# Peptides against a protein of PDB entry 3T6J, part 277

Target 1, 375 residues: chain A of PDB entry 3T6J
Amino acid sequence: PIVESYIGFIESYRDPFGSRGEFEGFVAVVNKAMSAKFERLVASAEQLLKELPWPPTFEKDKFLTPDFTSLDVLTFAGSGIPAGINIPNYDDLRQTEGFKNVSLGNVLAVAYATQREKLTFLEEDDKDLYILWKGPSFDVQVGLHELLGHGSGKLFVQDEKGAFNFDQETVINPETGEQIQSWYRSGETWDSKFSTIASSYEECRAESVGLYLCLHPQVLEIFGFEGADAEDVIYVNWLNMVRAGLLALEFYTPEAFNWRQAHMQARFVILRVLLEAGEGLVTITPTTGSDGRPDARVRLDRSKIRSVGKPALERFLRRLQVLKSTGDVAGGRALYEGYATVTDAPPECFLTLRDTVLLRKESRKLIVQPNTRLE
Target 2, 372 residues: chain A of PDB entry 3T6J as posed
Amino acid sequence: PIVESYIGFIESYRDPFGSRGEFEGFVAVVNKAMSAKFERLVASAEQLLKELPWPPTFEKDKFLTPDFTSLDVLTFAGSGIPAGINIPNYDDLRQTEGFKNVSLGNVLAVAYREKLTFLEEDDKDLYILWKGPSFDVQVGLHALLGHGSGKLFVQDEKGAFNFDQETVINPETGEQIQSWYRSGETWDSKFSTIASSYEECRAESVGLYLCLHPQVLEIFGFEGADAEDVIYVNWLNMVRAGLLALEFYTPEAFNWRQAHMQARFVILRVLLEAGEGLVTITPTTGSDGRPDARVRLDRSKIRSVGKPALERFLRRLQVLKSTGDVAGGRALYEGYATVTDAPPECFLTLRDTVLLRKESRKLIVQPNTRLE

## One batch from the design tools (peptide; made by RFdiffusion4, then SolubleMPNN)

Design b2_p25_8_s4 (from b2_p25_8, 15 letters changed)
Fold by OpenDDE base, seed 5:
Structure b2_p25_8_s4 (fold): chain B 375 residues (1-375), chain A 25 residues (1-25)
Amino acid sequence: as target 1 above (375 residues)
Amino acid sequence: DVEEILKNRYNPKVDLSYFGPDVVR
């Protein structure tokens, strides 16, 4: 078998400033079958990057073909096991040197083992579909998230010699209609500038890319989905995201006004964006469970994903990218923290919903090292 | 190379928290 491993200070999620990496390590075996799907995605990546909702001037100048591998993890040492990885986590290096993508396939498989009776916050008519397609939809999401999410977008930089990596005279900010007014100076990085919101912001961007691009027929075809199956995968992917946004409330600490998990904060932000889109796209309804205690239901209108959801996400995602590219920390923070704010204001009453989420909290999953055998 | 190790940033793009309460910052 092909063995892959990494070890070092890699993830910065535990750093409040998003800069210092946590020491992590894994040993894994390449899943060739699943890797083949991601290889097909890689083969289409250059074309799919053009589908992203920002001008080419805000995309990387040169596409660098990455590696994308699905791994079956044998052992993982760290505070949390990811489902997907894009490394290095330095945007400047990604832009100039390239990157590698990894999907932790068997980790995903474990995560998909949800019993119908324990599945929270979904309508009954969605549960079976959700269970059926959660895995496949997540594979799609991970692939897009890593490859085209983290692997996309340009940072406008002025180097130490004063040279720009963009044409100041011709590049126009699509949000303002003006020339580019800000950029990263020598020594400035994504993490150094955006600091406390950098990780979550980037995860939000990547997740949004996944949702946005999963609507593309070519993506579904790459993963082997056609017709009704493709539509179901799309639906479940979006449904999973909005559900995750609700679940995210578990990781918010009201007393400190902070988030304890970057990805969950990101998912909450996306939920807020999609709720803001209105028109019945997403509905969260407080209910009473069979036990007489508070519950909730998330409803996503699949018929409005393309008509309402996609445009909303397009606008939001473009803003995320533009603010990131230009190093506009003030604008980026205002945008992101605005959507990341958790209050008890109607109609959603998120703080109240948080109580419900906590009440319905699932047991922490334990991941154990698998056994291997030779055949 | 120690320097290379130190430069490695791990961004778990999708964490298990997406599926349940396992990943905390």
Scores: peptide ipSAE 0.021, ipTM 0.526, DockQ to the pose 0.111; fails the geometry check
Fold by OpenDDE base, seed 4:
Order: structure tokens, then sequence, then C-alpha cells
Structure b2_p25_8_s4 (fold): chain B 375 residues (1-375), chain A 25 residues (1-25)
């Protein structure tokens, strides 16, 4: 078997400032069969990058073919086991040297198992479909999230010699219509500049890329879905995201006005974006459970994903990227924290919903490390 | 509470929490 491993101070999610890496390491075996889908995705990556809602000037100057591998994790040392990884974490290195993507396949497989009776916040009519396609849809999401999410976009940089990696005269900010007015200076990084919002912001961008690009037929074909199956995968992927946005409230601490989990904050932000789109795309309805306690239901109108959801996400995703590329911390913070704010304002009453989420809180899965044997 | 600690843990990159707190059978 092909063995992969890495070790070091890699992820900075536990650093409030997003700068200090946590010690992490794993040993894994390559799953060749599962990697094939990701290889096909890589083969299409250059074209798919063009589908992202920002000008080519905000994308990497040159496409560098990355590696993408599905890994079966044997051992993982760290505070948490991810479903996917994109490394290195330095954007400047990603755009100039390339990157590697991995999907932790067996970790995902564990996560796929869901009991219908324990599935919260979904309509009964969606539960079976959700259970059926949750796994496959998340495979799509992880692939897109890592490869085309974390693996996309350009940072505008002025180097130590004063040279720019973009043409100041010709590159236009698509949001303002003006020339680029801000960039990263020598020594500045995404994490150092955006600090407390960097991790969650980037996760939000990557998740948004996943949702946005999963609508593309070519993506679904790569993963082996066509026709009605493809549409179901899309629906479940989006449904899972909006549900996750509700579940995210568990990780908000009202007393401290802070989020305890970057990914969940990101998912809540996406939920807010899609709710803002209106037109009945997403509906969260407080209900009463069979136990007489508060409950809730999330509804996603399948027919409005492309007509309402996609445009809303497109605009939002473009703004995320533009603000990231230009190093506009003030604008980025205003945008992101605006959507990340949790209040009890009608109609959503998120703080009240949070209480409901907490009431319906379930135990997390325990991941047991697998073993292998020699034949 | 160990369970509380575990529930509050985060995962780098794509988080398993994406699936929710479902129990595997």
Amino acid sequence: as target 1 above (375 residues)
Amino acid sequence: DVEEILKNRYNPKVDLSYFGPDVVR
C-alpha cells in the first residue's frame, strides 16, 4: 500500500489570531479507488476555476496541477480529525508553488452513518433522501472545498522590492469598479492580516465554492452522478449546508459574542446569506417535537437553488474573494461579522433557535482508529 | 465533562461537524 504521512505545526484554527499552528500528524493509506474521482476533478480543475465568480485577475496566474488523494487514516494525532485537508496553508505558496489535497475517506465513511430517528431539523419527506445522499454529497463538497475552495484565488502582493504581482493600471476591482487600492505587503499573510476572522472566513469561502460549483453538471459527472441522482446530490448538499448553519448555533456563545468553531461559524454565515436571498429559498420553522419540547424544521426549496440561491451565493462569494485578494480587512470584517452576528431579531430569532438547537443536541461521534493487517 | 469537551472540539479544514452530531450504528 501507498503510505502517506505528515507531521508538524500545521493548522491554526485553535489560535484566536489564526497564526500559531497546532501540532498535528497522521499516517494514512492511499485509497486508490476513491482517489480516482478526485483525480478526475483535478483534471478539470483548470476549467472549473474559470467558473468561479471572480475575474481571472483575481485567480492564480498559472494553474499548478495539485495532488488530490483519498486517504484512509490509520492514526491521527491532533485536536480533531478533519474530513479533508489542503496544504500548505500559506496562500502565497499555494499560488506560486502549488498544493496538495486530501480527503480522509474512512473518516467520511464513519460520518455517513446516520439514524433516521436521530436526524434533527429536517422535514420527514427529506430524511430518507438526506440519509441516502449525505455521504455522496459530502464527497462532492469536500472535493470542491479543498481543491477549488482552498485551492483558488490570488492574493495581490507587493514584494519587498516594491513590485506588484498584478497590473495596477489594468486590474479592476469588480465590486467597486476602481483600480486596486489595497494589497498585501511583504511579510503580510492572510492569517496575519485577517487575524480573528481568517480561519472562519476562509472556510466560508471554501464551503461557498463547494455549493456554487456543485451546481455544475461536469462536477457531478466527475463524481459519477447524472440525471435525477445528480439533482438529488445537489439538493442534499445544499440542504446539508443550511441545516449545518442551524446546527452551528450550538457553537456560538452569546455571553461572549464569539464562535467556538470556525467551520460552524462559516456555515451559519452561509445560512444567513441564503436566508437573505429570500423568495422562499430557505425557511426555518419553529415547531414542537413529539416530546412536547421546542423543535425546528429547515426547508430548502429545490426549485429555487439555481434561480435564487446561486445568484445570492455568487455575489457573496465574489465579495469574499475580492476582499481577500485585496487584503481589505475592514471590508472583509464588516461583511463577515455582519453575517456572523447572532441576534434574536425576527423573523429568525436565532438566539431562540439556539435554545432549540441545544435542546436537540446529540452526542458527537467517537472516531476509533482503524487497523490493518498483512496478508 | 469529557463529552462536553469533545463536542466543543473543532476539526481543521473540512469539519466532521458538517454531518451533525449523529451517532454511528
Scores: peptide ipSAE 0.024, ipTM 0.511, DockQ to the pose 0.094; fails the geometry check
Fold by OpenDDE base, seed 2:
Structure b2_p25_8_s4 (fold): chain B 375 residues (1-375), chain A 25 residues (1-25)
Amino acid sequence: as target 1 above (375 residues)
Amino acid sequence: DVEEILKNRYNPKVDLSYFGPDVVR
C-alpha cells in the first residue's frame, strides 16, 4: 500500500488567535479508488474556480494543480480527527511548491454510521435520504471545501517596497463599486489581521464554497452522480449543513459569548444566512419528542435551494471573499460576528434551541484504530 | 514580501463535527 503521513504543529484551531499550530499527526494508506474522483476534481479545479462569485481579480493569479488523495487513517494523534485536510497552511509554499488535499475516507465512514433512530432534528421523510446520501454528499463537500474553498481567493498585498499584487487603478471592489481601499501590508497576514475570527471565518468561506459549487452539474458528474441522484446529493449536502448549523449550538458558550469550535461556528453562520434568506428555504420548528421533552425539526425546501439559497449564499460568500481579500477587518468582523451572534430573540430563539440541542445530544463516536491485511 | 504576508492565510481542515458529535480516539 501507499503510505502517507504528516506530523507537526499544523493546525491553529485551538489558538485563540488562530495562528499557533497544535501538534497533530497521522499515518494513513491511500485509497486509490476514491482518490481517482478527487483527481478528476483537481483536473476541473481551474475551471470551477471561475464559477465562484467574485471577479477573477479576487482569485489567485495562478492556480497550481494540487494533489488530492483519499486516505484511510491507521492512526491519528491530535485534539480531533478531521474529515479533510489542505496542506501546507502556508500560501508561499502553496504558490511555489504546490499543496495537497486529503480526504480521510475511513474517518468519514465512521461519521456516516448513524442509526436512523438516533438521527436528530430531521423530518422523518428526510431521514432515509439523509442516511443514504450523507456519505456521498460529504465526499463532495470535503472535496470542494478543501480544494476550491481553502484553495481559492486572493489577498491584496502591498509589499515592503510599496508594490501591489493588484492593479489599483483597474481592480474594482464588487461590493462597493469603488477601487480597492484596503489591503494587507508588509507583515500582515490573514491570521494576524482577522485574529480571533480568522479560522472560523475561513471555514465558513470554505463551507460556503462547497455548498455553492455542489450545485454545479460538473461537480456532481465528477463524483459520479447524475439526474435524480445528483439532486438528492445536493439536497442532502445542504440539509446536512443546515442541520449542522443547529447542532453547532452545542459548541456555543453563552456565559462567555464564545464558540468552542471554529467549524461549528461557521456552520451556524451559514444557517443564519440561509434563514435570513427566508421564503421558506429553511425552517426550524420546535417540537415535542415522543418522550415529552423538547425537540426540534429542521426542514429544507429543496425546491428553493437554487432559487433562494444559492443567491443568498452567493451574496454572502462574495462578501466574505471581498472583505478577506481587502483585509477589511472591521467589515469582516461586523459581517461574521453579526451572523455568529447567538441570542434568544424571536423568531428563532437560538438559546432556547440550544437547550434542545443539548438535551438531544448524541454520544460522541469513538474511532478504533483499524487493522490492515494483505490479500 | 507578498509570500510572507500570505504564509498563514489558511487553516484548512474539515472537522468531523460536520456529522454531529466529534469522533474521539
Scores: peptide ipSAE 0.023, ipTM 0.530, DockQ to the pose 0.065; fails the geometry check
Fold by OpenDDE base, seed 3:
Structure b2_p25_8_s4 (fold): chain B 375 residues (1-375), chain A 25 residues (1-25)
Amino acid sequence: as target 1 above (375 residues)
Amino acid sequence: DVEEILKNRYNPKVDLSYFGPDVVR
């Protein structure tokens, strides 16, 4: 088997400033079958990048074909095992040197083993569909998230010699209609500028890319889904995201007004965006469980994903990218923290919902690392 | 197949709450 490994200071999620990496390492075996799907995605990546809702001037000048591999983890040393990885985590290196993507396939398989009777916050009619497609839909999401999420977008930079990597006279900000007014100076990075929101903001962008591009028929075809199955995968992917946004409230600390998990914060933000879109796209309804205690249901109107959801996400995702590209920290923070704010304001009453989420919290999921041998 | 064996022998023990069943950058 093909063995892959890495070790070092990789992820900075535990750093409040998003800069200092946690030391981690893994050893894994390549899953050839699943890797083949990701290779097809890579082959289409350059074209799919053009489908993202920002001008080419805000995308990387040159597409560097990355590696993408599905891995079955044998051992992982760190505070947690991710579902997918895009490395390196430095935007400048991603932009100029390239990157590698991995999907930790066996982690995904284990993490979402939920019994139907314990599946919270979904309508009964959605539970079986959710159980059936959550795995496959998540494979799609991970692939898009890593490859076209983290692997997309350009940072506008002025180097130490004063040269720009963009034409100041011709590049137009699509949100303002004006020339570019801000950029990264020499020595400035995404993490250094956006600091406390950098990690979560980037995860939100990547997740949004996944949701947005999963609507593209070519993507679903690459993963082997057609017709009704493709539509179900789309539906479940979006449903999973809005559900995750609700579940995310577990990781918010009201007393400190902070989030304890970057990805969950990102998912909550996406939920807020889709709720704001209105028109019955997403509905969260407080209910009473069979035990007589508070419960809730998340409903996603399938018929409104493309008509309501996609445009809302498009606008939001474009704003995320534009603010990132231009290094507009003030604008970016205002936008992101606005959606990340958790209050008890009606109609959602998120703080009250948080209590419900905590009440319905599932047991901690653990991963046991396997032993294997060749026969 | 090694791939199938790996899937079958993988058991969850590590808390995924922090990195979640999460995609990381």
Scores: peptide ipSAE 0.027, ipTM 0.511, DockQ to the pose 0.290; fails the geometry check

## One batch from the design tools (peptide; made by RFdiffusion4, then SolubleMPNN)

Design b2_p26_1_s1 (from b2_p26_1, 15 letters changed)
Fold by OpenDDE base, seed 4:
Structure b2_p26_1_s1 (fold): chain B 375 residues (1-375), chain A 26 residues (1-26)
Amino acid sequence: as target 1 above (375 residues)
Amino acid sequence: ARIVLGGKAVEALASDALASTGAVNY
């Protein structure tokens, strides 16, 4: 088998300021079959980057072909096991030196093992479809999230010599119609500037890229989905995200007005964006469970994903990227914290829904050291 | 020869306030 490993201070999710990495490490075996799908995604990456909803001037100047490998984890030492990884976690290095992507395939497989009777917050008609396609849709989402999410976008930088990595005279901010008015100075990084929102904001951007680009037929084809299967994968991917946005409320602490998990905060933000789009795209309905206690149902109108969802996500994702590229912390914080705010305002009544989410909370799954066999 | 991994998910005690910091899609 091909064995991969890494070790070091890598992820900063446990740092309130998003700067200090936690020491972690893994040993994994390459999944050749799934890696081949990601290789095809890499081969299309340069073209797919052009499909992202920002001007080429906000994308990396040169595409650097990354590695992308699917890994089955034998051992992971850390506070949490990711589904995917994009490294290094420095945007300057990503745009100048390149990056590596991995998907932790067996982590995803464990996440798929949901019993139908325990599957919360979905309509009965969606449960079987969700169970069937959750895995495949996750592979798509993780691939896009890592490669084209974390792997996309440019930071505007003025170096120590005063030189800009962009043309100040010709580059226009697509949100304002004006020239670029802010950038990263020498020594400033994404994490140093955006601080407390940096991790969650970046995860939100990456997740949004996944949802946005999974609508592209070429992406689904790369993963081996066509026709009705492709549409079902898209639907389940979006459905999973809006459901995750509801589940995210578990990780909000009302008393402290804070989020305890960056990815879940990101998913809640996406849910809020898609709810704001309106037109019946997403509906959350409080219900009563069979036990007589509060429950809820999330509905996603699949027929409105492209017509309502995509444009809403496009606008939001562009705004995320523009604010990131320009180092506009004030604008970025205002945007992100606006969507990340949890209130009990109607119609959603998110604080009330949080009580329902907590009531319906499932036990956390622990990944136990796998065994191996020869076949 | 293909190496196949077999793993079991174990139910963790719900009380662990430590949210998985990993990119796990719940």
Scores: peptide ipSAE 0.037, ipTM 0.610, DockQ to the pose 0.211
Fold by OpenDDE base, seed 5:
Formats: C-alpha cells, structure tokens, sequence
Structure b2_p26_1_s1 (fold): chain B 375 residues (1-375), chain A 26 residues (1-26)
C-alpha cells in the first residue's frame, strides 16, 4: 500500500486568534479507488474555477494543479480528525507553490453511521433519502470544499519592494464598482489580518463554494451522478448544510457570545444566508417530539435551490471573496459577524432553538481503533 | 486491505467541539 503521513503544528482552529497551530499527525494508506474520483475533479478544476462568482482578477493568476488523494487513516493524533485537509495553510504559499488536498475517507464513513431513528430535525419523508445520499453528497461537498473552496481566490498583495500582484488601474471591485482600495502588505497574512474570524470565515467560503458548484452538472458527472440521482445528491447536500447550520447552535456559548467550532459557525452563517433569501427556500419549524418535549424540523424546498438559493449564495460568496482578496477586515468582520450573531429575535428565535438542539443532541462519537480487512 | 476506524458513542460533557458528533472538519 502507499503510505502517507504528516506531523507538526498544522491547524489553528483552537487558537482564538487563528494563528497558532496545534500539534497533530497521522499515518494513512492511500485509497486508490476513491482517489480516482478526486483526480477527475482535479482535471476539471481549472474550468470549474471559472464558474465561481467573482471576476478572473480575483482568482489565482495561474492554476497550480494540486494532488488530491483519498486516505484511510491508520492512526491520528490530535484534538479531532478532519474529513478533509488542504495544506499548506498559508495562502501566499498556496498561490506561489501550490497545495495538496486529502480526504480522510474512513473518517467520513464513521461520521455517516447515523441510525434513522436517531436522525434529528428532518421531515420523515426526507430521512430515507438523506440516509441514502448523505455519503455520496458529502464526498462531493468535501471534494469541492477542499479543492475549489480552499484552493480558490487571489490575495491582492504589495510586496516589500512596493510592487503589486494586480493592476491597480484596471482591476475593479465588483461590489463597489471602484478601484481596489486595500490589499495585504508585506508580512501581512490572511490569518494575521482577519485573526479571530479567519478560520471560520475561510471555512464558510469553502462550504459555500461546495454548495454553489455542486449545482453544476459537470461536477455531478465527475462523481458519477446523472438525472434524478444527481438532483437527489444536490438536494441532500443542501439539506445537510441547512441541518448542520441548526446543529451548529450546540457550539455557540451565549454567555460568552462566542463559537467553539469554526466549521459549525460557518454552517450557521450559511443557514442564515439561506433563511434571509426567503421565498420558502428554508423553513425551521419548532415541533413537539413523541416524548412530549421540544423538537424542530428543517425543510428545504428543492424546487427553489436554483431559483432562490443559488442567487443568494452567489451574492454572499462573491462578497466573502472580494473582502478576503482586498484584505478588508472591517468589511469582512461586519459581514461575517452579522450573520454569525445568535439572538432570540423572531421569527427564528435561535437561542430557543439552541435549547431544542441541546435537548436532542446525539452522544459524542469517539474514534477508538483502526480495523483492517481484505475487501 | 481496507482500513476502517472504529468509533464508540460516549456520553461525556465534552467541551472539545472538534470531535463532536456532526462537527466533522473538512
């Protein structure tokens, strides 16, 4: 088997300032069959990047073809095992030297092991479809998230000599219609500028890329889905995201006004964006469970994903990218923290919903031991 | 050979959000 490993101070999710990595490491074996799907996605990546909702001037000048490998983890040392990884975590290096993507395939398999009777917050009619397509839809989402999410977008930089990596006279900010007014100076990085919101903001951008691009027929074809199956994969992917946005409330601490998990904060932000889109796209309804205690249901109107959801996500995702590219921390913080705010204001009453989420939460899964078999 | 990770549900007041059920990082 092909063995891959990494070790070091890598992920900064536990740093309140998003800069200091925690020490982690893994040893894994390459899953050749799953890697082949991601290789097809890589082969289409340059074309798919053009489908993202920002001008080419806000995209990388040169596409650097990454490696993308599916890995089965033998051992992992760290605070949590990710489903996917994009490294290095330095945007400047990603732009100049390239990057590597990995999917931790056997971690995903553990995450998907939810019994139907324990599946919370979905309509009964959606549960079987969700169970059937959760795995496949997640493979699509992870692939897009890592490769075209984290792997996309340009940072505008002025180097130590005062030279710009963009034409100040011709590049226009699509949100303002004006020339570029801000950029990263020498020694400034994504994490150093955006600090406390950097990790969650970037995860939100990557998740949004996944939802946006999963609507593209070519993406679905790469993963082997056509016709009704493709539409079901789209539906379940979006449904999973809006559900995850509700589940995210577990990781909010009202007393401290803070989030404890960057990805979950990102998913809540996306839920807020899709709720704001209105028109019956997403509905969260408080209910009463069979036990007589509070419950809730999330409904996504599949017929409105393209007509309502896509345009809302397009506008939001473009704003995320433009603010990131220009190093506009004030604008970025205002946008992101606005959507990340959790209150008990009607109609959603998110703090009340949080109580329901906590009441209905599943037991934490602990990864215990790898098991090997011949298949 | 395929490698599978075993998991066990543990009821713990886990303050560590990264490894919580549903909080899959990617």
Amino acid sequence: as target 1 above (375 residues)
Amino acid sequence: ARIVLGGKAVEALASDALASTGAVNY
Scores: peptide ipSAE 0.022, ipTM 0.568, DockQ to the pose 0.209
Fold by OpenDDE base, seed 1:
Structure b2_p26_1_s1 (fold): chain B 375 residues (1-375), chain A 26 residues (1-26)
Amino acid sequence: as target 1 above (375 residues)
Amino acid sequence: ARIVLGGKAVEALASDALASTGAVNY
């Protein structure tokens, strides 16, 4: 088999400042069949990058073809096993040298198994679709998140010699209509500038790219979905995201006004964006469970994903990218922390919903006893 | 014939908020 591994200080999610990596490592075997789907995605990546909601001037000047591999993990040493990885975590290197994407396929496969009776916060009518398409939709989301999320966007830089990597006279900020007013100076990085919000902000951007691009027919075709199946995959992907935004409340600590997990904070932000879009796109309804205790239901109107959801996400995602590209920390923080704020304000009453989420908390899955078989 | 790798999930209590399996993308 083809074996891949990595080891070292890789991910900085446990650093409050987003700078210091956690020591981790894995050994994995390449899943050739699943990797072939990601290879097709890579082959389309340059074209799909043009579908992102920012001008070409805010995208990488040169597309660098990455590796993308589905991996079956034999062993993983760390605080948790991710679904996917994009490395290196340095934006400058991603832009100039390239990057690698991996999907941890057998981790996803294990995570897909959900008992219908334990599936929280969904309408009964959505549960069967969710169970059926959660796995496939996750494959799509991970592929887009890693390759076209983390793999997209340009940082505007002034080097140590005073030269810019963009034309100051011709590049226009699409949000302001003005010339570019801010950029990264020599030695400044995404993490160093955005610090405490850098990881979560970037995850939010990547997740948003996934939701946005999964609407594109070519993406679904690459993954082998057509017609009604493609629409169901889209629906379940979006439904999973809004549900995840609700579940994210578990990882908020009200007493400290902080988030304990960057990805969950990101998913909550996306939920807030989609709720703000209004028009009945997303609805969270407090209910009473069969046990007589508090419960909730999240509803996503399928018919409004393209008409209401996509435009809202487009505007938000563009704004995320523009603020990232220009190194506008003040604007970026104001935007992101605004959506990441958890209060008990009506109509959502998120702090009250958090109590419901905690009450309905499910046990986490631990992956144990990796095995190999011949088929 | 191909080699297939698998694992088994068991229910556990989350002691660390950052610990995840298959739900987090890096």
Scores: peptide ipSAE 0.024, ipTM 0.594, DockQ to the pose 0.267
Fold by OpenDDE base, seed 3:
Structure b2_p26_1_s1 (fold): chain B 375 residues (1-375), chain A 26 residues (1-26)
Amino acid sequence: as target 1 above (375 residues)
Amino acid sequence: ARIVLGGKAVEALASDALASTGAVNY
């Protein structure tokens, strides 16, 4: 068996300022069969990066081929077990030295195990499809999220000697049509500049990359999906995201006007973007459950994913990247906090929906650290 | 020989900041 491990101050999600790493460690075994899919994704990564909705000038100058491995976790020490990891977490190092991606396959397997009768907020017609394709769609999402999400984009930097890593005369901001007006100075990092929104913003960017690129036929082919199966995987991936955006309300604290979980905040933001797109793409309908208490249903119109969803996500994702690249904290905060704001305004009435989400809250799944056997 | 994992999911009534049903961090 191939054993992988790491240990150290890795993730900053528990720091309100996104700066201090939590001490974390794992030991895992390589899943060779699942890793083969990710190897194919890596082989296509350089080409797929060109499909992202920003100019090449906002992408890494040189593609550094990463490792991407599916891991079965034997033990994990930390506050939570992720589904995937992209390390290091320093954007400058990702640009210059490269990165490694892992998918924690057995963590995903636990997340997939949902009983149909406990599956909240979906239409009955979607439940069986969701159960069938949640796993495969999530594998696609994690792969894209790590490799092409966290692994994409460039920070504009002025070094200690005053040199820029971009041409100030020729690089144009696609949102303003102007030359680049802001960048990271020596000693400034993503986390130091964007602070309280840095982690969630980056997760939102990575999740958005996943949704956007999962529409590309080559991605589905890499994962072994064609025809109707590919379309179902796409649909379930998007459906899972909009559902997750609703579920995210559990992690909002109205009294403190804050989010307690970066990924869930990110998913709520994406839901807001897709709701804003309108045209019946996403609909959240308050209902009454069989118990006579409040419930809700999320509907995603499959036929509008490409025509309505993709363009909305494209515009949003481009804005996220441009603001990140330029270190525009004011613009980035305004954009992100705007979508992350939870009010009770019609038509969604998100605070009321939050009460429904809390009422329908499912039990958290704990991963019992696995044993192993030889077969 | 191949290694097979014997993992198990257990339901918990805990509200933590890092886990929601069907929404694992990554």
Scores: peptide ipSAE 0.033, ipTM 0.605, DockQ to the pose 0.228

